# Designs tried in a protein design run: peptides against a protein of PDB entry 7Q4I. Part 102

Target 1, 281 residues: chain A of PDB entry 7Q4I
Amino acid sequence: HENSTIAERLYSEVRVLCWIMTNPSNHQKKARHVKRTWGKRCNKLIFMSSAKDDELDAVALPVGEGRNNLWGKTKEAYKYIYEHHINDADWFLKADDDTYTIVENMRYMLYPYSPETPVYFGCKFKPYVKQGYMSGGAGYVLSREAVRRFVVEALPNPKLCKSDNSGAEDVEIGKCLQNVNVLAGDSRDSNGRGRFFPFVPEHHLIPSHTDKKFWYWQYIFYKTDEGLDCCSDNAISFHYVSPNQMYVLDYLIYHLRPYGIINTPDALPNKLAVGELMPEI

## One batch from the design tools (peptide; made by RFdiffusion4, then SolubleMPNN)

Design b2_p17_6_s3 (from b2_p17_6, 12 letters changed)
Fold by OpenDDE base, seed 5:
Structure b2_p17_6_s3 (fold): chain B 281 residues (1-281), chain A 17 residues (1-17)
Amino acid sequence: as target 1 above (281 residues)
Amino acid sequence: SVYEKAEEIAKEIDKEY
């Protein structure tokens, strides 16, 4: 039997709404498997689509389908959240229908922060946006205040936020958020290890002979090592996770245990004031 | 797009393994 007292406390105190980027063709193929695995650990789970699905809890956004409409879908998704759900959570996670998330680890990272702090977290990339932006595939999480600023201050102003629906979704939201002074936070743990990952665990854990010229190394905001030191013991997300791999990860993380090994969680840090960030590592 | 680049990279990484 597990002692989940701290996890239950964080579930109550660090409320997370997860919205999943999907489309009608992926409702059964991908999205339902998110709902049956890690998505059930969100306080609220919504699938953002172009068609309604009551069984999935999918919302039909007024957008077209296709890669060129991802930015449009993101804008409409956050508008929908702000209108209907802004008080249902403290933090608002965007993920793809092939992203896997350990929500308890995300709550642990977010615990010290006020949801009234204009901040968002994810896998930070350095190009195009001065403060950086969060990789779309790894998933990114906005504070309640960040959502408010995005929807109320940024979206209505074409000078602050792109009005067209074209462009790289993650870059465009990053530009908009910077323009309304939402801070791109540091999601690394106390050892400087990343928590949000734009690839599957294998690609990060196994030192690839990938040429140092690999674009990822040019895009990553913080210097990271490959191998076992790549990833936090409290990692939050991975991308390009197949439906079958989601069930495998659920089993490995939440069910499989080495007999006789008991993990004692670290003490929770002190809560930060509104507008305060964790010290740089 | 960053997504297209990421997909290309994922394919390249998969080829290396």
Scores: peptide ipSAE 0.017, ipTM 0.586, DockQ to the pose 0.112; fails the geometry check
Fold by OpenDDE base, seed 2:
Structure b2_p17_6_s3 (fold): chain B 281 residues (1-281), chain A 17 residues (1-17)
Amino acid sequence: as target 1 above (281 residues)
Amino acid sequence: SVYEKAEEIAKEIDKEY
């Protein structure tokens, strides 16, 4: 009884390669659950690790393990993508092995944009990078042109991109992308609600007496409300999602329906020209 | 608080990476 015609259209027109940041210790614990849930809705799914895993389709990148190597993994991952997969997709999503992504909502957000536009999207943070950078945990998506610029123009130049593998992965890629004029896009919906979230839904939806001192409120680029208005009806990602919660989310999003409520999708927006962004909200 | 829990989760993840 479900009509997925528009989703199927977007699957073909807005091709997404998802690469998952993982490590050998998490292949079975976390990564396999991504593959069994939301990862299956990517056009291509690759797990980036330090060890090969044929069951998972994991790639062994020439990097060490540990937090100090996350930036190294990101650089090598995008190099690998550029070399082997740059034409396999239009958009290239980085996610963690505990990130949950509603890929259909991401395709909807990306639909108007040209993949030849140097742009990337995610949960935008304001520190360290003038235009902002995208939170690593929430996941971020690069256009094909953004990947090209990152790999071809930024990475080879130590003045544009940090050659060392140390540093905050999301900040470092944000610096590199800014230096090659890749735009930090606005991922908010038409109501100004966020789509990429660095925490689980519960943390965003429930108005906690958030200590105004919580770092998140200082880092967010755009002002967001707490509660139900925090999050777009077309939210894209959540972070710190346990393996069990991934299956729960899959059930809630793709199976559980309130009887008698028909969701009619909004019309697709007009496509933008190369280099054009959606109007500011 | 929910945010304290998020920080705890983040710390636990930090141990895994």
Scores: peptide ipSAE 0.015, ipTM 0.564, DockQ to the pose 0.168; fails the geometry check
Fold by OpenDDE base, seed 3:
Structure b2_p17_6_s3 (fold): chain B 281 residues (1-281), chain A 17 residues (1-17)
Amino acid sequence: as target 1 above (281 residues)
Amino acid sequence: SVYEKAEEIAKEIDKEY
């Protein structure tokens, strides 16, 4: 028996809509496994595709397939969310069909923030965008106000947001959000450890797994360590997670327990005013 | 793109196993 009272409270108070970037060829191969694992812990789960799938709850967006259309899918996905679902949640997560997310840890991070604050969170990268942008693969979460500004203020203005569908999806949304004064938040925990990760746990947890010249170390906005100190005890996401690994992670995180070890959760922080951010570490 | 770089990494990982 588990005590989930705090998790249930946060499920009610910090409502998250998760939209999954996918395509028709991945509905059965990848997306359905998201639905059967971590996606069931979202308040609402929508799969954004180019074809409708009633079994998956996939939406057919008016976009083509291929890497060159990812930015187009992101724009249409948020337009769809704003039109149909803007009041169904407080926070709006983008994830790929090979991203794994611990939604409870995301709710814990988001709890102090107002959804009316123009802010978004993820794995922050430093190139191309002055305030930084969030890695597309690690997943990123927008406040309700951030979605409103993106769809209503940025997208209709070619000077603020790229009108064509080409370009790196995560960079382009980062540029658009900066141009409408949506803040790129700091998702690190109180110890300065990251919560959103653009790779599988193995690549972050194993020291010297990557070359020091690896592009990731030049892109990461905040200095990060390798090994067990790389990652928060309340980590939120990992990328390049295979369908099989999703079930393994679900088992390890939610089912497997070391007998006799009971975790007591930290107290919730005070809520912030609208427009207020947590102090930088 | 960041996605292309990440896919190259994923492919390299898959080759190691």
Scores: peptide ipSAE 0.017, ipTM 0.598, DockQ to the pose 0.124; fails the geometry check
Fold by OpenDDE base, seed 4:
Structure b2_p17_6_s3 (fold): chain B 281 residues (1-281), chain A 17 residues (1-17)
Amino acid sequence: as target 1 above (281 residues)
Amino acid sequence: SVYEKAEEIAKEIDKEY
């Protein structure tokens, strides 16, 4: 009874390669569940690890494990993608093995943009990088041109991109991308609601008495509200999603339906020229 | 790290419950 014609069209026209940051200890515990849920909706799915796993389609990158090597892993992952997969997709999503992504909503956001536009999207944070950077946990998506600039122009130049593998990977890639004029896009919907979320839905949807001094409120680039107005109806990602919650989300989003309620999708926006961004909200 | 920030967030949220 479902009409997926528009989703199928976008699957073809907005090709997304998803790479998942993982490690050998999480192949079975976490990464496998990404593959069995939202990861199957990517045009291509690759798990970036330090060990090969043919069942998972995991790649062994020449990096060490541990939190201090995440930046090194990100650099090697995009080098691998550029060398082997740059023409396999139009957009390249980084996600963690505990990130959940609604890929159809991401394709909808990306539809008007040219893959040749040097742009990337995610949950934008304001510190450390003038134009902002995208939160690593929420996942971030680079255009094909952004990947090219990152790998070919930024990575080989220590003045543009940190050669050491230490540091916060999301901040470091944000610095590198800014230095090669890759634009930090606005991923908010037409109502100004966010689409990429660095926490689970519960933490965003429920107004918390969190102290306004909570670091998150100082880090967000765009002013956001809590509660029902926190999140786009076309939200893209959530972080800290357990393996069990991934299956629950898959059921709720793709199977569970309220009887008698039919949603009509909004019309697709006009396509933008190369280098053009959507108007500021 | 992003994960350290997350742990801090989780702790702050847990304090609210």
Scores: peptide ipSAE 0.019, ipTM 0.594, DockQ to the pose 0.148; fails the geometry check

Design b2_p17_6_s4 (from b2_p17_6, 14 letters changed)
Fold by OpenDDE base, seed 2:
Structure b2_p17_6_s4 (fold): chain B 281 residues (1-281), chain A 17 residues (1-17)
Amino acid sequence: as target 1 above (281 residues)
Amino acid sequence: DVYKKAEEIAKEIDKEY
């Protein structure tokens, strides 16, 4: 007794390739559960690793493992995507193997934007990069044009993009993208609530869960509230989601229904021209 | 500092689990 007509339309019109950052030790422990839950709702799902896994559809990138190689893995992942998959999707999501994503909500956010607009979205942080950068853990999504500019214009130029594999992955890609005029978009809903979250729902929903001095409040680009007003009704992602919690979230979001409450989706906004962004809130 | 950030996050997560 479900009507998914508009979701099916967006699945066709807003094509998303999801690449998952993982490693061989997490193929069975974490990545498999992404594939069995939210990852199946991507138009294309690729696991980026250092070892091939045919069951998982994992790609062996020419990088080492460890936190110091995350930037290297990101560069190689997008190079691989550009070479093999740039026309397979309109938008390209990076997520971790412990990120949960409501892909339908991401398609809703992206719908008005042209994939030829040089833009990317996520949880925007304000330090280090003038226009801001997107949190790595919350996941971030690049337009097709953003991927092109990153791979073709930024990566080959050491003045525009860091050549070595060291550094904070999310900061480094943020610097590179800024240097090729890829815009750091605003992912907030019409009420000014965030959609991409670098922590689990509980961490954002519970007031005073963290100390006021917690780094997150200094890093967040846009002013945000705690509690129920923290998060959009159309939230897109959460981080540090355990494999078990992925199945719980799948049940809660896609199966569990309060009887007698019917949600009517808002009308889709008008499509934007190439290079045009939604008005600032 | 990415390490400091990661440590702080880990501490917060450990409090939840």
Scores: peptide ipSAE 0.023, ipTM 0.650, DockQ to the pose 0.076
Fold by OpenDDE base, seed 3:
Order: C-alpha cells, then structure tokens, then sequence
Structure b2_p17_6_s4 (fold): chain B 281 residues (1-281), chain A 17 residues (1-17)
C-alpha cells in the first residue's frame, strides 16, 4: 500500500495545466503516449497541434507546421490557454511530445510560490537573454500571472514581443517574458542540483558522455556537475524520451520499488508572499 | 540557431550507437 496523502493535497493546491507541443504526424506516434503516461497526472492536459484530434484532445491552432513555426505555435497556444483555461490551473507547463515530466516533483517545487507572482521555471540558459531563458525541450512552467503578462502585455506589442513566427521558440518567449518583468526563476533544489533537463537521464547521469565543447556547457546558466550529482532526487523533466522509454520511466518511478526501503518526504516549505522568490543558493 | 543546436544534439545521440 502507498500513502499518497501529500501528493493528493498538492494535486488540489498546486493545479497544473500541461500543454504539449505536437503536430498531426506525431499524434499517434508520440503524443498519445504522453497522454497514457505522465500527462494523466496533470490537472488539465491539452495537445497543441495544427489539426484537431478528438481522441487525443488536440487543439488545431491557426499555424503552419515545421521547426520555423514553433514560436508561432507557442504564441497561439498561450493565447488559447488564456482565453479558455486561465482559471483552470495555477501553473501552465509547456512540454514537447518527447518530454517526460514527474508532475508531483514540479508541484513540490512550485508549492511555496504564489501563482500571482510573475515567474517561470525550467532549465535556465544564459545566452541571448540577460536574465536567462528556459530551454524549450526541458519544458518550462509559467505562473498564471506570467501567462497573463505574456498574452495581454507582451504579445500585442511588437516592441516587446516578436510578431513573426520564426526564431528559436524558447529564446523568443524568454525575451518577451523579460520585457514584461516576468522573472526567470531558479529551479534547482536546496543542494543546488537541477530539476529540468534538456536530454534523457542517460546523457546527464553518465560522466563524460558529451564532449566538453558541446554547446550545452556554454548555454547552461548555473554550473552543473555530471554523474549522480547532476540531478535532484526530485527531478522534474527529461527531453528526447522515446514513446517506449516513457512507459519504462512510468514503471521505474511509480511501480518498481526496492523492498524494505521507505521514502519519507521532506516537510513542505513556508509559502512565499506575492512577488517573493526563494533565496539564492 | 535552433537548427544547428538540433543537429549537434542529434550527432551526440548518434554517437551512442
């Protein structure tokens, strides 16, 4: 028997809407596997596409397909969320159809923050944006206030937010959010370990897996280690997770248990005031 | 450059095989 009392409490108190970036060719190949695994643990799950799919619960956004339209799709996705779902959740997660997310760990990270604080979290990168921006692949989560500022204040103003649909999606939203004073939060745990990851666990956990000249080491905002010290025990997301690996991760995280080992969760931190962030680590 | 980034990631992943 499992005791899920705290997880159930956080499910009700830290409501998360997850929107998944996908396209019609990936509805069956990738997106449905998100729905059948980690996506079922979101309070609300929406797939943002260019075609409607009633089986998947996909929304047809008025955008074209291709990598050069990802920014356009992100803008339309958040416009759709603001119009139809802004009060259905407290936090709004963007993920790709090959991102895996442990939603309970995200709720734990978000618990102390007010949804009315203009903040967003993810894997922070340092180039292009002064305060940094969050990696698109690792997934990023906006507070309700951040969504409001993005849609109402940033998007309508070409001086604050790029009107064209081209560009790096994660960089462009990062620029827009900075321009409306949405803070790029620190998602690291109390030990300084990351929670959002732009690659599969194997790439982060295995030392020297990538070349030192790999772009990632130049992009990461906070200094990070390799090996087991790379990642929080309460890690939130991984990217480039295949459909098959999603089921493996679901099994390993939620079903497989080492007999005789009982995990006792840490106490919840104190809630922060509106506009307040956790102290720097 | 998102395309360059994606290509580099793909190359790194392919090294595993």
Amino acid sequence: as target 1 above (281 residues)
Amino acid sequence: DVYKKAEEIAKEIDKEY
Scores: peptide ipSAE 0.023, ipTM 0.656, DockQ to the pose 0.076
Fold by OpenDDE base, seed 5:
Structure b2_p17_6_s4 (fold): chain B 281 residues (1-281), chain A 17 residues (1-17)
Amino acid sequence: as target 1 above (281 residues)
Amino acid sequence: DVYKKAEEIAKEIDKEY
């Protein structure tokens, strides 16, 4: 009924470890629904929490709970990954327990890149960090080399990376990564359409959903439009997705089909050398 | 301002939930 040969190839060649930011109060409410939907398509799935949960595969990190500790949790999560899982994948995705991800589309974007290239991808924002930083809510993915540099070179040096646990998580990791020459990549498709989104699909697809004075338009690194041209046909992530909507999206993306329409995938691009990026659009 | 951003996000969440 379905030919998944290319997707299976990419599953093997572009290995992704997904770690999910969560807390004990959300293990049952949110995190388990990630595990039952898009998280099952990761090569490895880990939930980063303050309490262990063997049913969920949650790790108890040595951090407190609350919004003011998100940066601390991110640092400890990547330290844990580096110590235990750095060779289990090629790419390392951070997502929230209300982020939905189409992992096959992420593998397609990442395919040409070497995991030894110091690069990371996501929804790029322009403030605070010269090269930009990736929105925390949209999820962001680091190469294996980026994780190594973050944990080994940045975290131990207070001059390169903030030592306390306060601050905006996504901004702080962005600063640290820039300081160790990890490149903030361009995740847009060949048509200039975004792939990582910090809101639900409706907020991006419907024109004039938000005021043009809304902070998002001042933060987005690349100029973008609303409507059908807002988003790649190979979009990767959306944020603020409820548990119920995760199952709806799973159905719509992987099960619901218009009869008689067959999609032929584009040819895979050539692989890049270590340190090489895709040409600018 | 990251705090202002968070407040605006919270308003958007309230529209969806």
Scores: peptide ipSAE 0.022, ipTM 0.633, DockQ to the pose 0.081
Fold by OpenDDE base, seed 4:
Structure b2_p17_6_s4 (fold): chain B 281 residues (1-281), chain A 17 residues (1-17)
Amino acid sequence: as target 1 above (281 residues)
Amino acid sequence: DVYKKAEEIAKEIDKEY
């Protein structure tokens, strides 16, 4: 017996379109497993590729393949979304085909925000962009207004948004969004714990003698700890998740239960006005 | 460079084991 009443309410009130970054070689190897696991909990799921796949629901974008074309693919993906799907959702998530997302936790985070607020969320990094940018691997979510500003205001202007398809896609979109006053939101919970993670759970949860010189510690915008205090109880995403691990996570999160332990959800926060953000922690 | 990032992550993970 499970009570999903609140989750069902949020599914209807906080509509999320998820687009997955993939390529033809990964349709069967990776993308299919996203579709069979966490992707089914999105209101709309689209795979952005260079080849059409009707079984997967993959779109062929007019871009080349390879890591050097990821920025080009991101631009074309959001152009496609704006043209065909801007009214199909309130929020628009980018994820990789090896990202795992707990969509219910994302809806919970997004609930107080207006989709007309120019804001986006993810794992915030501090370099290159003054307000920060969101890590590509952890996935990032744009409001409907953020998508509009990106596609209509930023992309057509080479002074605001890089016209070339080269560069780190997460940095480049971060620059473009900043230039059109889309705010880089704080995705941390009320305890200051992160929700979007650029690595697998094991890497974040286990205190490792990672060298303080590890790039990640220099990139994170907010101070974070390792171990049990690393991660929100309402964590949203993890990266570098293998296809097999996706099924394991689906089982652990949605099926496996400790008998006799009942979790009562926190009350929903008050909704914010258009343009209003949650207070800084 | 996303590749350097992945390699550095792998190296750091390997050091933990």
Scores: peptide ipSAE 0.025, ipTM 0.672, DockQ to the pose 0.093

Design b2_p17_7_s1 (from b2_p17_7, 10 letters changed)
Fold by OpenDDE base, seed 1:
Structure b2_p17_7_s1 (fold): chain B 281 residues (1-281), chain A 17 residues (1-17)
Amino acid sequence: as target 1 above (281 residues)
Amino acid sequence: HHKKILEDIKKVLELLS
């Protein structure tokens, strides 16, 4: 028997709508596995596609297929969310159909923040955007106010948001959000450890510790110390997770328990006022 | 397979640490 009382409380108090970026060719190959694993722990789960799929709960957005339309899909996805679902959640997560997310850890991170604070979180990158932007692959989460500002204030203004559908999706939304004073939050834990990871923990994607030329080290907004302090015990997301790996992660995180070890969760922090952020570490 | 994923996660954690 698991004591899920705190997790249940956070599920109710920190409502998360997860939208998954996918396409019709990936509905069965990838997206359904998100739905069967971590996506079931979202308060609302929507798959944003170019074709409707009632079994998947996929929405057909008015966008073309292809990598060049990812920014267009993101814009239409948030427009759809704002029109139909803005009150269904407090926080709005974008993830890919190969992103795995520990939603409880995300709720824990978000708990102190007001959804009326114009803020978003993810793996913060430093290039292109002054305040930084959140890596698209790691997933990023907007407050309700951030979604409102994005859709109502930014998207209608071509000076604030790119009107065409081209460009790096994560960079473009980052620019747009900055232009409407949505803050790029710090998603690190109290020890300064990252929570959103834009890569899979696969051997071939793990740069040798010695390769300081790896692009990731040039892109990370916050300098992480080398060593055990890189990653939060409350990590939120991983990218490039295969469908099979999703089930493995789901089993390991939620089903596999070492007998006799009971983890007591840390106390929840105090809630912040509207517009207040946690101090940067 | 589970061991591999755990090892991979640990390695990522080590890289990020």
Scores: peptide ipSAE 0.025, ipTM 0.607, DockQ to the pose 0.042; fails the geometry check
Fold by OpenDDE base, seed 2:
Structure b2_p17_7_s1 (fold): chain B 281 residues (1-281), chain A 17 residues (1-17)
Amino acid sequence: as target 1 above (281 residues)
Amino acid sequence: HHKKILEDIKKVLELLS
């Protein structure tokens, strides 16, 4: 008895390729659970690894393993996407193998934007990059034009994009994207609430006496409230989600319903022209 | 970076426990 007509429309009109950052040791432990949960709601799902796995649909990138190679994997992943898949989607999401994503909410956020607009979205952080950068853990999504600019304009130029594979992956891509005039978008909802979260839901929803010294408050680009007002009703992603928690989230979000409560979706906003962004809130 | 984040989260969780 669920009406998914709008979600089905957005699935066709806002095509999302999801690539998952993983490694061979996590194929069975983590990545397969992404494939069995939220990853199935992507238009295309690719696992980016150092080893091929036909069951998972994992790609062996020409990079080493370890945290010091995450930037290398990101560069090679987007090169691979550009070469093989640039026309298979309109938007290109990076997520980790412990990120959970509500893809329908992401499509809703992206709907007004042209994929030809050089823009990307995620949890915006303020340090290191003037316009900000998107947290790697929360996942971030590039428009098709952003991918083109990253791969074609930024990566080949060592003055625009770091040529070695060292550094913080999210910061480095943020620098590269800024240097080719890809805009760091505002992913907040109309109430100013965040949609991409670099933590599990519990850490955002429960008012913790978060030590005001917690680095997150220094990094976040936009001021956010604590508690239930922290998070959009249309939240997109959470990080550090265990495999078991992914199944719990799938049940809670897609199966569990309070009887007698009918959620009527808001009307879709007007589409923006190429290069236009939503007004600042 | 992720290691630092995890360590910070663990510290916060420990403080909340």
Scores: peptide ipSAE 0.018, ipTM 0.545, DockQ to the pose 0.156
Fold by OpenDDE base, seed 5:
Structure b2_p17_7_s1 (fold): chain B 281 residues (1-281), chain A 17 residues (1-17)
Amino acid sequence: as target 1 above (281 residues)
Amino acid sequence: HHKKILEDIKKVLELLS
């Protein structure tokens, strides 16, 4: 039997609403597998689509389908969340229907922060946005205040936020958030290791698989090493995870245990004041 | 941007295969 006392405490104190970017063709193929695996560990789980699905808890947003409408879908998703769910959680995670998330590790990262701090976290990229932006594929999490500022202050103002539905979704939200003084946080652990990954674990953990000329090394905001030192022991997300791989990851992370090895969790850090960030490492 | 990213990822995956 596992001692989950700390995880249960964090579940109640660090409430996370997860919204999943999907489409009607992926409801059965991908989205339902998120619901059956890591999505069940969110405090609230919503699938953002163009068609309603009551079994999935999918919402029909007033947007068209296609890659050119992802930004439009993101805007409508956060509008929907603000209108219906802004008080149901403290933090609001965007993920794709092929993203896998270890929600307990995300709660651990978020624990010291106030949800009233205008901040968001993810895999930070450096191009296009001065403070950086969070990679869409790795998933990104907004504080309640960040959602409020995005929906109430940024979206209604075409000078602050792009009115058209075209463009790179992650870049456009990054621009909007910067324009309303939402901070792009540092999601690295105390050892400087990343927690949000825009690729599958294999691509990060195995050295020499990526050419140093690969765009990723030019985009990453913080310098990262390859191999086992690339990734936090408390990693949060991976992208391009197939439905079958989600079940494998669920088994390996939550069920498979080496006999006789007891993991003692680190002590929780002190809570930060509103507007305060963790010191730079 | 996303199209370029996907193409680059496909190239990496091809190198890993």
Scores: peptide ipSAE 0.017, ipTM 0.547, DockQ to the pose 0.118
Fold by OpenDDE base, seed 4:
Structure b2_p17_7_s1 (fold): chain B 281 residues (1-281), chain A 17 residues (1-17)
Amino acid sequence: as target 1 above (281 residues)
Amino acid sequence: HHKKILEDIKKVLELLS
């Protein structure tokens, strides 16, 4: 028998709206599988597309398709969320239709923070933005206040936020958020291990003879180790996860249990004041 | 063989969703 009492409490106290970046060609191929796996653990799940799909709960945003429009789609997605859903959650996760997320681990990370704190979390990268920005592929989560500042303060001002729909969406939102004093949080656990990953678990957990010249090592904001020390026991997200792998991960994480091993959850940390961050590690 | 296992897991998870 599983004791889910703490997970149920966090589901109520740390409400997460997940929006999934997708397109009409991926509604059935990818997005549907998010809805059938990890997306069902969000308090609210919305698929942001260029076409409406009532079965998927997909929204048709007024944007074109293609990689050059991802920034435009991100802006319109958060505008839509602010207009229709800003009070439906405390935290607002962006993920791709090939991102897998352990939502309970994200709620655990977010628990001490006020949603009125202007902060966002993800896999922090160091280039282009002074405070860093969150990798788009790993997914990133904004507080309610961060969404408000982004939509109300940043987006209407071309000096604060790029009006053109071109560019890397994760870099551009990172610039906009910095310009309205939304803090790029530290998503690492108490041991300094990462929680958001822009790759599949295999790429992080298995020591590969990865060329130290691999771009990732130049982009990562915090130093990370390879192998078992790379990743938190409370990891939140992985990217480039196929539909089949999503079902495997769901089975392994939520259904498969080793007989005779009982894990006791760690105690919840103290809640922080509005504007307060966890101390640097 | 692995493909079959994945399909079976998929079906079970779809029923639980």
Scores: peptide ipSAE 0.025, ipTM 0.565, DockQ to the pose 0.024

